Peptides against a protein of PDB entry 7RZF. Designs and how they scored, part 175

Target 1, 358 residues: chain A of PDB entry 7RZF
Amino acid sequence: PFQEEHLKQLYKIVPIKDIRNLYVTFPIPDLQKYYKSNPGHYLGHLIGHEGPGSLLSELKSKGWVNTLVGGQKEGARGFMFFIINVDLTEEGLLHVEDIILHMFQYIQKLRAEGPQEWVFQECKDLNAVAFRFKDKERPRGYTSKIAGILHYYPLEEVLTAEYLLEEFRPDLIEMVLDKLRPENVRVAIVSKSFEGKTDRTEEWYGTQYKQEAIPDEVIKKWQNADLNGKFKLPTKNEFIPTNFEILPLEKEATPYPALIKDTAMSKLWFKQDDKFFLPKACLNFEFFSPFAYVDPLHCNMAYLYLELLKDSLNEYAYAAELAGLSYDLQNTIYGMYLSVKGYNDKQPILLKKIIEKM
Target 2, 358 residues: chain A of PDB entry 7RZF as posed
Amino acid sequence: PFQEEHLKQLYKIVPIKDIRNLYVTFPIPDLQKYYKSNPGHYLGHLIGHEGPGSLLSELKSKGWVNTLVGGQKEGARGFMFFIINVDLTEEGLLHVEDIILHMFQYIQKLRAEGPQEWVFQELKDLNAVAFRFKDKERPRGYTSKIAGILHYYPLEEVLTAEYLLEEFRPDLIEMVLDKLRPENVRVAIVSKSFEGKTDRTEEWYGTQYKQEAIPDEVIKKWQNADLNGKFKLPTKNEFIPTNFEILPLEKEATPYPALIKDTAMSKLWFKQDDKFFLPKANLNFEFFSPFAYVDPLHSNMAYLYLELLKDSLNEYAYAAELAGLSYDLQNTIYGMYLSVKGYNDKQPILLKKIIEKM

## One batch from the design tools (peptide; made by RFdiffusion4, then SolubleMPNN)

Design b2_p19_4_s3 (from b2_p19_4, 7 letters changed)
Fold by OpenDDE base, seed 4:
Structure b2_p19_4_s3 (fold): chain B 358 residues (1-358), chain A 19 residues (1-19)
Amino acid sequence: as target 1 above (358 residues)
Amino acid sequence: MRFRPKENFYLDLALRLKP
């Protein structure tokens, strides 16, 4: 386990590749025994959220961060890490202290709101869907994985333990949140900008780095992180599928799409799935406009329109993705293409959201 | 996004580094 002397440290690491990463890490107790409640997953879901009012949304709005991931990682026996990792912009590299302040502001928001059972339920439902419809893994990789996890789980639970959430444990969520404090932080910054500014070399790979104690004033600044009013818990994910009914194959099912509607304004082609038998659909829409590409001005307007439309839909993109839904919008020489893919149950909701923004 | 344990050399390094 890390002792106090190992905490409040900053590591500046020189990468081989031109990458800019920030790792904010917290030593936490081993949560393996709590796999049925998985408090680290709950916190990783919220801290790693990408919707409105999320940590990532705010850090992106400032131009400091491109991507964010949050969650637990196994450490040594009896010990884990909670990690917040961000991909830094060049500007973000100059604002690392402020980025970390925002992380603690978000964590403080989570403390203020307290554990939410509905969020746990969403995580449970999402994991159940992921388990139920998990793609076939390569047998060798799967066997190796199972052999590895047999060390952690009873044989009877080995297949399900990584996916099944069974118990809402707000006490354990609060326990982990209590470990996500500035006094318990270890920070690593990975950037080529540290080249020639390091004084240590890692023994295994020769990676150059510098270690510094985080100043007490900076720790105190993070300890006094206020409630940033820009941070909000996510709204309920309306895209999570609940109906997985598969309709029987029609007797006259065609191997190719059949024209089922032909009007002056629309043609509809339909093909029933005869191969996968999943509660999924692909909705593809081609819109034709004689004005879309008549001249450079119209082309640019059509482009800008789709860019604005995509931007307006960003609020739903992450929630849809989590729920196994995706959409695509593309300009075509004849107009526009829209695709909605994934679980069919909530596709109408996503489609409606898209149409409302059009 | 939720953190998934992927092989990340620099993360692993950062977690191993001691004062």
Scores: peptide ipSAE 0.386, ipTM 0.898, DockQ to the pose 0.533
Fold by OpenDDE base, seed 3:
Structure b2_p19_4_s3 (fold): chain B 358 residues (1-358), chain A 19 residues (1-19)
Amino acid sequence: as target 1 above (358 residues)
Amino acid sequence: MRFRPKENFYLDLALRLKP
């Protein structure tokens, strides 16, 4: 376990590749025994969320961060880490202290709201879907994985333990949140900007780094992180599938798309799945406009329109992705192409959201 | 995104570094 002398440390690391990363890490207790509730997964879901009012949304709006990942990682025997990792912009590299302040403001928001059973239920449902429809793994890799996890789980649970949530444990969520404090932080910044400014070399790979104590004033600033009104819990994910019924193959099912609707304004082709038998569909729409490619101006306007449309849909994109739905919008020489893919149950909801923004 | 334990060299380094 990390002692007090190992906490409140800043590591400046020189990468081989031109990358800019921030790792904000917290030593936490070993949560392995709590796999049925998985409080670290709950917190990783919220801290790593990408919807409106999320930590990422705010940091991205400031131009400081491109991507954010939050969650638990195994440590050495008897402890874990909770990690918030961000990909930094060049500007974000100058604002690391403020980025971390925003992280603590979001964590403070989670403390103020308390554990939410509905969020746990969404995590449970998402994991159940992922388990039910997981792809076949390579037998050798799968066997090796199972052999490894047999040390942690009962034999009867070894196949499900990584996926199936069973118990809502608000006490454990609060316990982990209580470890996500400035006094327990270990910060690593990875950037080529530290080249020639390091004083240590890592023994295994020769990675150059500098270690510094985080100033008490900075720790105190993070300890005094107020509630930021920009941070909100995510809304309920409306895209989580609940109906997994597979319709029987129609007697007249064709091996190719059949024209099922023909009008002056639209043609619709349909093909039933005869191979995979999954509760999934692919919806593909081609829109035709005589103006889309008539001249360079119209072409550029059509491009800008789709970029703006995609931007307006960002609020739904992440929630849809979590639920196993995706969309794609592309310019064509004739107009635009829309694709909606994934579980069929909530595709109409996503499609409606897209159309309402068009 | 949720943290998926991918091999992240610099993360592993950061977690191993001690004063």
Scores: peptide ipSAE 0.370, ipTM 0.893, DockQ to the pose 0.545
Fold by OpenDDE base, seed 1:
Structure b2_p19_4_s3 (fold): chain B 358 residues (1-358), chain A 19 residues (1-19)
Amino acid sequence: as target 1 above (358 residues)
Amino acid sequence: MRFRPKENFYLDLALRLKP
């Protein structure tokens, strides 16, 4: 395990590729034995959330971060890491201290709110759906994976252990949150801007880096992270499917889409799934407008409209994605294309949200 | 997004680097 001398360190790393990444890492206890509650998954869900009031939402609003991921990673024997990783903008590279402050403000918000059973239940439900409808993996890869995890799980649970949550353990969530402190931090910044400013070379790959102790004043700033009123817990995910009923194949089912509605203003084609038998659907809409491509101005206006529409839907996109729903919006030469895909149960909700923003 | 433990060279490097 990392000792105190290994903590509160900053690594400036020179990449080969032009990338800007920040890794904020915390040594945590080995959580493997707690797989039934998976407190690291709970925290990764919240810290890595992309909805309104999330850490990412705030950091994006400042133009500092493009993407954020949060969660646990396996370490060496007897310990793990909790990692918050962000893709930095050029401006974000100049505000790393403030970015990390916001991370600690969000963590402080999680402490103040305490563990939420409803959030755990959503994680449980999402994982159960993912398990139940898991895509077929390549046999060789799957066998190797199962062989590897047999060391960690009882044989009877080996197929389910990575997915099925069973126990809400607020005590373990708090225990992990207690490790997410400035005094327990290791920071790595990856940027070409450190070229010529490094003093060490990594032995195996020749990666140039500099190591610095994080100043005590900076640690104290992070320790004194206040509650930022911009940070909020996510709202309940309305897109989580609960109905998985597969309707019987109709006797009149054709191998091709059938025209089921033909009007002056609309045509509707339908094809029942006769192959996969999943509680999923694909809704595809093509909207026709004589104005969409009449001239360059209208074309650009239609493009701008769609970009604004997509932006206005960002608040739902992440929650829908987590629930196994997706949408696509595209300009066409005739108008606009909309697609909604995934579990059929909550597709009407997502479709309604899209139409309300149009 | 949730962190997926994909092999990330720079992350692995950062986790291995010691004072």
Scores: peptide ipSAE 0.290, ipTM 0.875, DockQ to the pose 0.549
Fold by OpenDDE base, seed 2:
Structure b2_p19_4_s3 (fold): chain B 358 residues (1-358), chain A 19 residues (1-19)
Amino acid sequence: as target 1 above (358 residues)
Amino acid sequence: MRFRPKENFYLDLALRLKP
């Protein structure tokens, strides 16, 4: 395990590839025995969230970060890491201290709100869906994976242990949150901008790096992270499917889409799934407007309209994606194309949200 | 996004580096 001397360290690493990454890592206890509650998954879900009021949303709004990933990683025997990893912009590379401050502000928000059972329930439900509809893996790879995890889980639970949450443990969530403190941080910045500014070489791969202690003043700034009013817990994910019923194949099911509605303003084609037998649907809409492509001005306005519409839907995009829903919006020479795909149960909700923004 | 254990050389390096 890392000792105190290994904490509050900053590593500046020179990459081979032109990448800019920040790794904020926290040594945490081994949570393997707590797989039924998985407090690290709970925290990774919130810290790694991409919706309104999320850490990523704020850091993107500042122009500092492109992507964010949060969660636990296995360490050496007897400990793990909690990691927040971000892809940095060029501007973000100049604001690493402020980025980490925002991370601690979000963590402070999580402490202030306390563990939320409804968030745990969403994680449980999402994982249950993922387990139930897991794609077939290659037998060899799957067998090797199972053989590996047999060291960690009872034989009876080996298939479910990575997915099925069973116990809400607010005490364990708080315990992990208590480890996510500035005094327990290890920071690594990966950037070519450190080329020629390093003084150490990694033994195995020859990676150039510099190691520095994080100044006590900076640690204190992070320790005094205020509640940032821009950070909010996510709203409940309304797109999580609960009904997985597969309707019987109709006796007169056509191999091609059948015209089931024909009006002056709309045509509707339907094809029942006769192959996959999944609780999934694909909704495709083509909208026609005589103005969409009449001249360059209207074409540009139609383009701008869709860009604005997409932007207005970003609020729902991540929640829908987590729930196994997706949408696509495209300009056509005749107007607009919309597709909604995924689990059928909550597609009407997503479709309604799209229509309300149109 | 949630952290998935992907092989990341620089992450693994960062986790191994000691003062």
Scores: peptide ipSAE 0.273, ipTM 0.871, DockQ to the pose 0.541

Design b2_p19_4_s4 (from b2_p19_4, 7 letters changed)
Fold by OpenDDE base, seed 3:
Structure b2_p19_4_s4 (fold): chain B 358 residues (1-358), chain A 19 residues (1-19)
Amino acid sequence: as target 1 above (358 residues)
Amino acid sequence: MRFLPKEDFYLELALRLRP
């Protein structure tokens, strides 16, 4: 376990590749025995959320961060880490202290709101879907993985333990949140900007780095992180599928798309799945406009329209993706193309959201 | 949620570095 002397440290690391990463790490207790509640997954889900009012949304709005990942990672025997990792912009590299302040403001928001059972239930449902519809893995890799996790889980649970949440444990969520404090932080910044400014070399790979104590004034600034009104818990994910019924194959099912609707303004083709038997669908729409490609101005306007439409749909994109739904919007020489793919149950909701923004 | 990359060299390094 890390002692006090190992905490409140800043590592400046020189990468081989031109990357800019920030790792904010917290030593936490070993949570492996709590796999049925998985409090680290709950916190990872919220801290790493990409929706409105999320940590990423705010940091991205400032131009400081491109991507954010949060979650637990195994450490050595008897402890874990909680990690917040961000991909930094060039500007973000200059604002690392403020980025970390925003992280602590978000963590403070999570403390203020307390553990939410509905968020746990969404995580449970999402993981259950992921387990139920898990793709086949390569047998060798899968066997090796299972053999490894047999050390951690009962034999009867070894297949489900990584996926199935069973217990809402607000006490454990609060316990982990209590470890996510400035006094327990270890920070690593990875950037080529530290080249020639390092004084240490890592023994295994020769990676150059500098270690610094984080100033007490900076720690105090992070300890005094107030509630930021821009941070909000995510809304309920309306795209999580609940109906997985597979309809029977129609007697007249054709191996090719059949025309099921023909009007002056629309044609609709349908093909039932006769191969995969999954509760999934692919909806593809081609929209035709005589103005879409008539001249360069209209072409550029059509492009800008779709970019604006995509931007207006960003609030739903992440929630849909989590729920196994995706959409695509593309310009065509005839107009535009829309695709909606994934679990069929909530596709009408996503499609309605798209149409309402058009 | 995007998962932490299983093999993040710099993360592993950061976790190993000691004063």
Scores: peptide ipSAE 0.415, ipTM 0.895, DockQ to the pose 0.531
Fold by OpenDDE base, seed 1:
Structure b2_p19_4_s4 (fold): chain B 358 residues (1-358), chain A 19 residues (1-19)
Amino acid sequence: as target 1 above (358 residues)
Amino acid sequence: MRFLPKEDFYLELALRLRP
């Protein structure tokens, strides 16, 4: 395990590729034995959330970060890491201290709110869905993976252990949160801007880096992270499917889409799934407008409209994606194309949200 | 929820770099 001397360290790393990344790493206890509650997954879900009031939402609003990932990672035997990783903009590279301050403000918000059983339940439900409807993997890769995880889980649970949550353990969530402190931080910044400013070379790959102690004043700033009123817990995910009923195949089911509605204003084609038998659907809409492509001005207006529409839907996109729903919006020469895909149960909710923004 | 990349060289480096 890292000793105190290994904590509060900053690494400036020169990449081969032109990338800008920040890794904020916390040593944590080995959570493997707690796989049934998986407190690291709970925290990763919240810290890595992309919805309104999330850490990423705030950092994006400032133009500092493009993407954020939070979660546990396996370490050596007997310890793990919790890592927050962000893709930095050029501006974000100049604001790393402030980015990390916001991370601690969000963590402080999580402490103030305390563990939420409903959030755990959503994680449980999402993971159960992911397990139940897991896609086929390549046998070789799957076998190798299962062989590896047999070292960590009972044989009877080896298939379910990575997915099925069983126990809400607020005590363990708080225990992990207590490790996510400035005094327990290791920071790595990856940027070409450190070229020629490094003093060490990594032994195995020859990576150039500089190691520095994080100043005590900076640690104190992070320790005194206040509650930022911009940070909020996510709302309940309305897109999580609960009904997985597969309707019987109709006797008149055709191998091709059948025209089931034909009107002056609409045609509707339907094809029942006769192959996969999944509680999923694909809804595809082609909207026709004689104005969409009549001239360059209208074409550009239709494009701009769609970009604004997409932007207005960003608040739902992440929650829908988590729940196994997706949508696509495209301009066509005839108008606009909309696709909604995934679990059929909550597709009407997502579709309604899209139509309300149109 | 994006999971941490399984194979992130720079992440591994950040984790392995010891004083």
Scores: peptide ipSAE 0.027, ipTM 0.744, DockQ to the pose 0.533
Fold by OpenDDE base, seed 2:
Structure b2_p19_4_s4 (fold): chain B 358 residues (1-358), chain A 19 residues (1-19)
Amino acid sequence: as target 1 above (358 residues)
Amino acid sequence: MRFLPKEDFYLELALRLRP
């Protein structure tokens, strides 16, 4: 395990690839025995959230970060890490201290709100869906994976241990949050901008780096992270499927879409799934407008409209994706195309949200 | 949830780098 001397360190690393990354790492206790509650997954879900009021949303709004990943990672025997990793913009590389301040502000928000059982329940439900409808893996890879995880889980639970949450443990969530403090931080910045500014070389791969102690003043700034009013817990994910019923195949099921509605304003084709037998559907809509492509001005207006519509739907995009729903919006020469795909149960909710924004 | 890439060399480096 890392000792105090290994904490509050900054590593400037020269990559081979032209990448800009920030790793904010916290040593944490070994949480493997707590796989049924998985407090690190709970925290990773919130810290890595992409919805309104999330850490990523704020950092993106400032133009500092493109992507964010948060979660636990296995360490050596007897300890783990909690890691927040971000892809930095060129501007973000200049604001690393401020980015980390925002991370601690979000963590402080999580402390202030306390553990939320409803968030745990959503994680549980999402993981249960992922387990139930897990795709087939290549047998060789799957067997090797299972053989590896047999070292960590009972034989009876080896298939479920990575997915099925069983216990809400607010005490363990708080315990992990207590480790996510500035005094327990290790920071690595990966950028080619450090080329020629390093003084050490890693033994195994020859990676050039510089190690520096984080100034006490900076640590104090992070320790005094206030509640940023822009950070909010996510809203409940209304797109999580709960009904997985597969309707029996109709006796007269056609191999092609059948026209089931024909009106002056709409045509509807339907085809039942006769191959996959999954609780999933694909909804495809083509909207026709005589104005969509009448001239360059209208074409550009139609394009702008769709871009604005997409932007207005961003608040739902991540929640829908987590729940196994997706949508696509495209301009056509006749108007607009909309597709909604995924678990059928909550597709009407997503479709309604899209229509309300149109 | 985007999982942390299992094998990020730089992450491993950041984790292994000791003073």
Scores: peptide ipSAE 0.028, ipTM 0.614, DockQ to the pose 0.518
Fold by OpenDDE base, seed 4:
Structure b2_p19_4_s4 (fold): chain B 358 residues (1-358), chain A 19 residues (1-19)
Amino acid sequence: as target 1 above (358 residues)
Amino acid sequence: MRFLPKEDFYLELALRLRP
């Protein structure tokens, strides 16, 4: 385990590839025994959230970060890390201290709100869906993975342990949150901008780096992270499927889409799934407008319209994705294409939201 | 929730770097 002398350290690392990454790492207790409650997953879900009021949303709005990942990672036996990793913009590389301040502001928000059972329930439901409808993996990779995780889980639970949440443990969530403090931080910045500014070489790969102590003033700044009013807990994910009923095959099911509605304004084609038998659907809409591509002005207006529409739907995109729903919007020479895919149960909700924004 | 990449070299490096 890291000792106090290993904390509050900044590593400036030179990559081979032109990448800009920030790793904010916290030593935490081994949470493996708590896999049924998985407090690290709960925190990773919230810290790594991409919806309105999320950490990523704020950091993106400032142009500092492209992507964010949060979660627990195994270290050695008896010790783990909680890591927040972000992909930095060029501007973000100049604002690392402020980015980390925002991380601590979000963590402070999580402390202020306390553990939420409904969030745990969403994680439980999402993981249960992911387990139940897990895609087939390549046998070799799957077997190797299972063999590896047999070291951590009972044989009877080895298939379910990574997915099935059983117990809401607010005490464990609070325990992990208590470890996510500035005094317990290790920071690594990966950027080519550190080339020629390093004084150490990593033993195994020859990676050049510099190690510095984080100034006490900076630690204190992070310790005094206030409640940033821009940070909010996510709203309930309305896209999480609850109905997985598969309708029986129609007696006259055709191998191809059948025209089931033909009107002056619409044609509807339908094909029942006869192959996969999943509680999923693909809804595809083609909208025809004689004005969509009549001239360069209309073409550009149609493009701008879809870009604005996509932007207006960003608030739902992440929640839909988490719930196994996706949508696609494309300009066509004839008008617009809309696709909604995933679990069929909540597709009408997503479709309605799309239509309301149109 | 994007999971932490299982194999991130620089993450592993960051975790292994000790004074």
Scores: peptide ipSAE 0.235, ipTM 0.832, DockQ to the pose 0.512

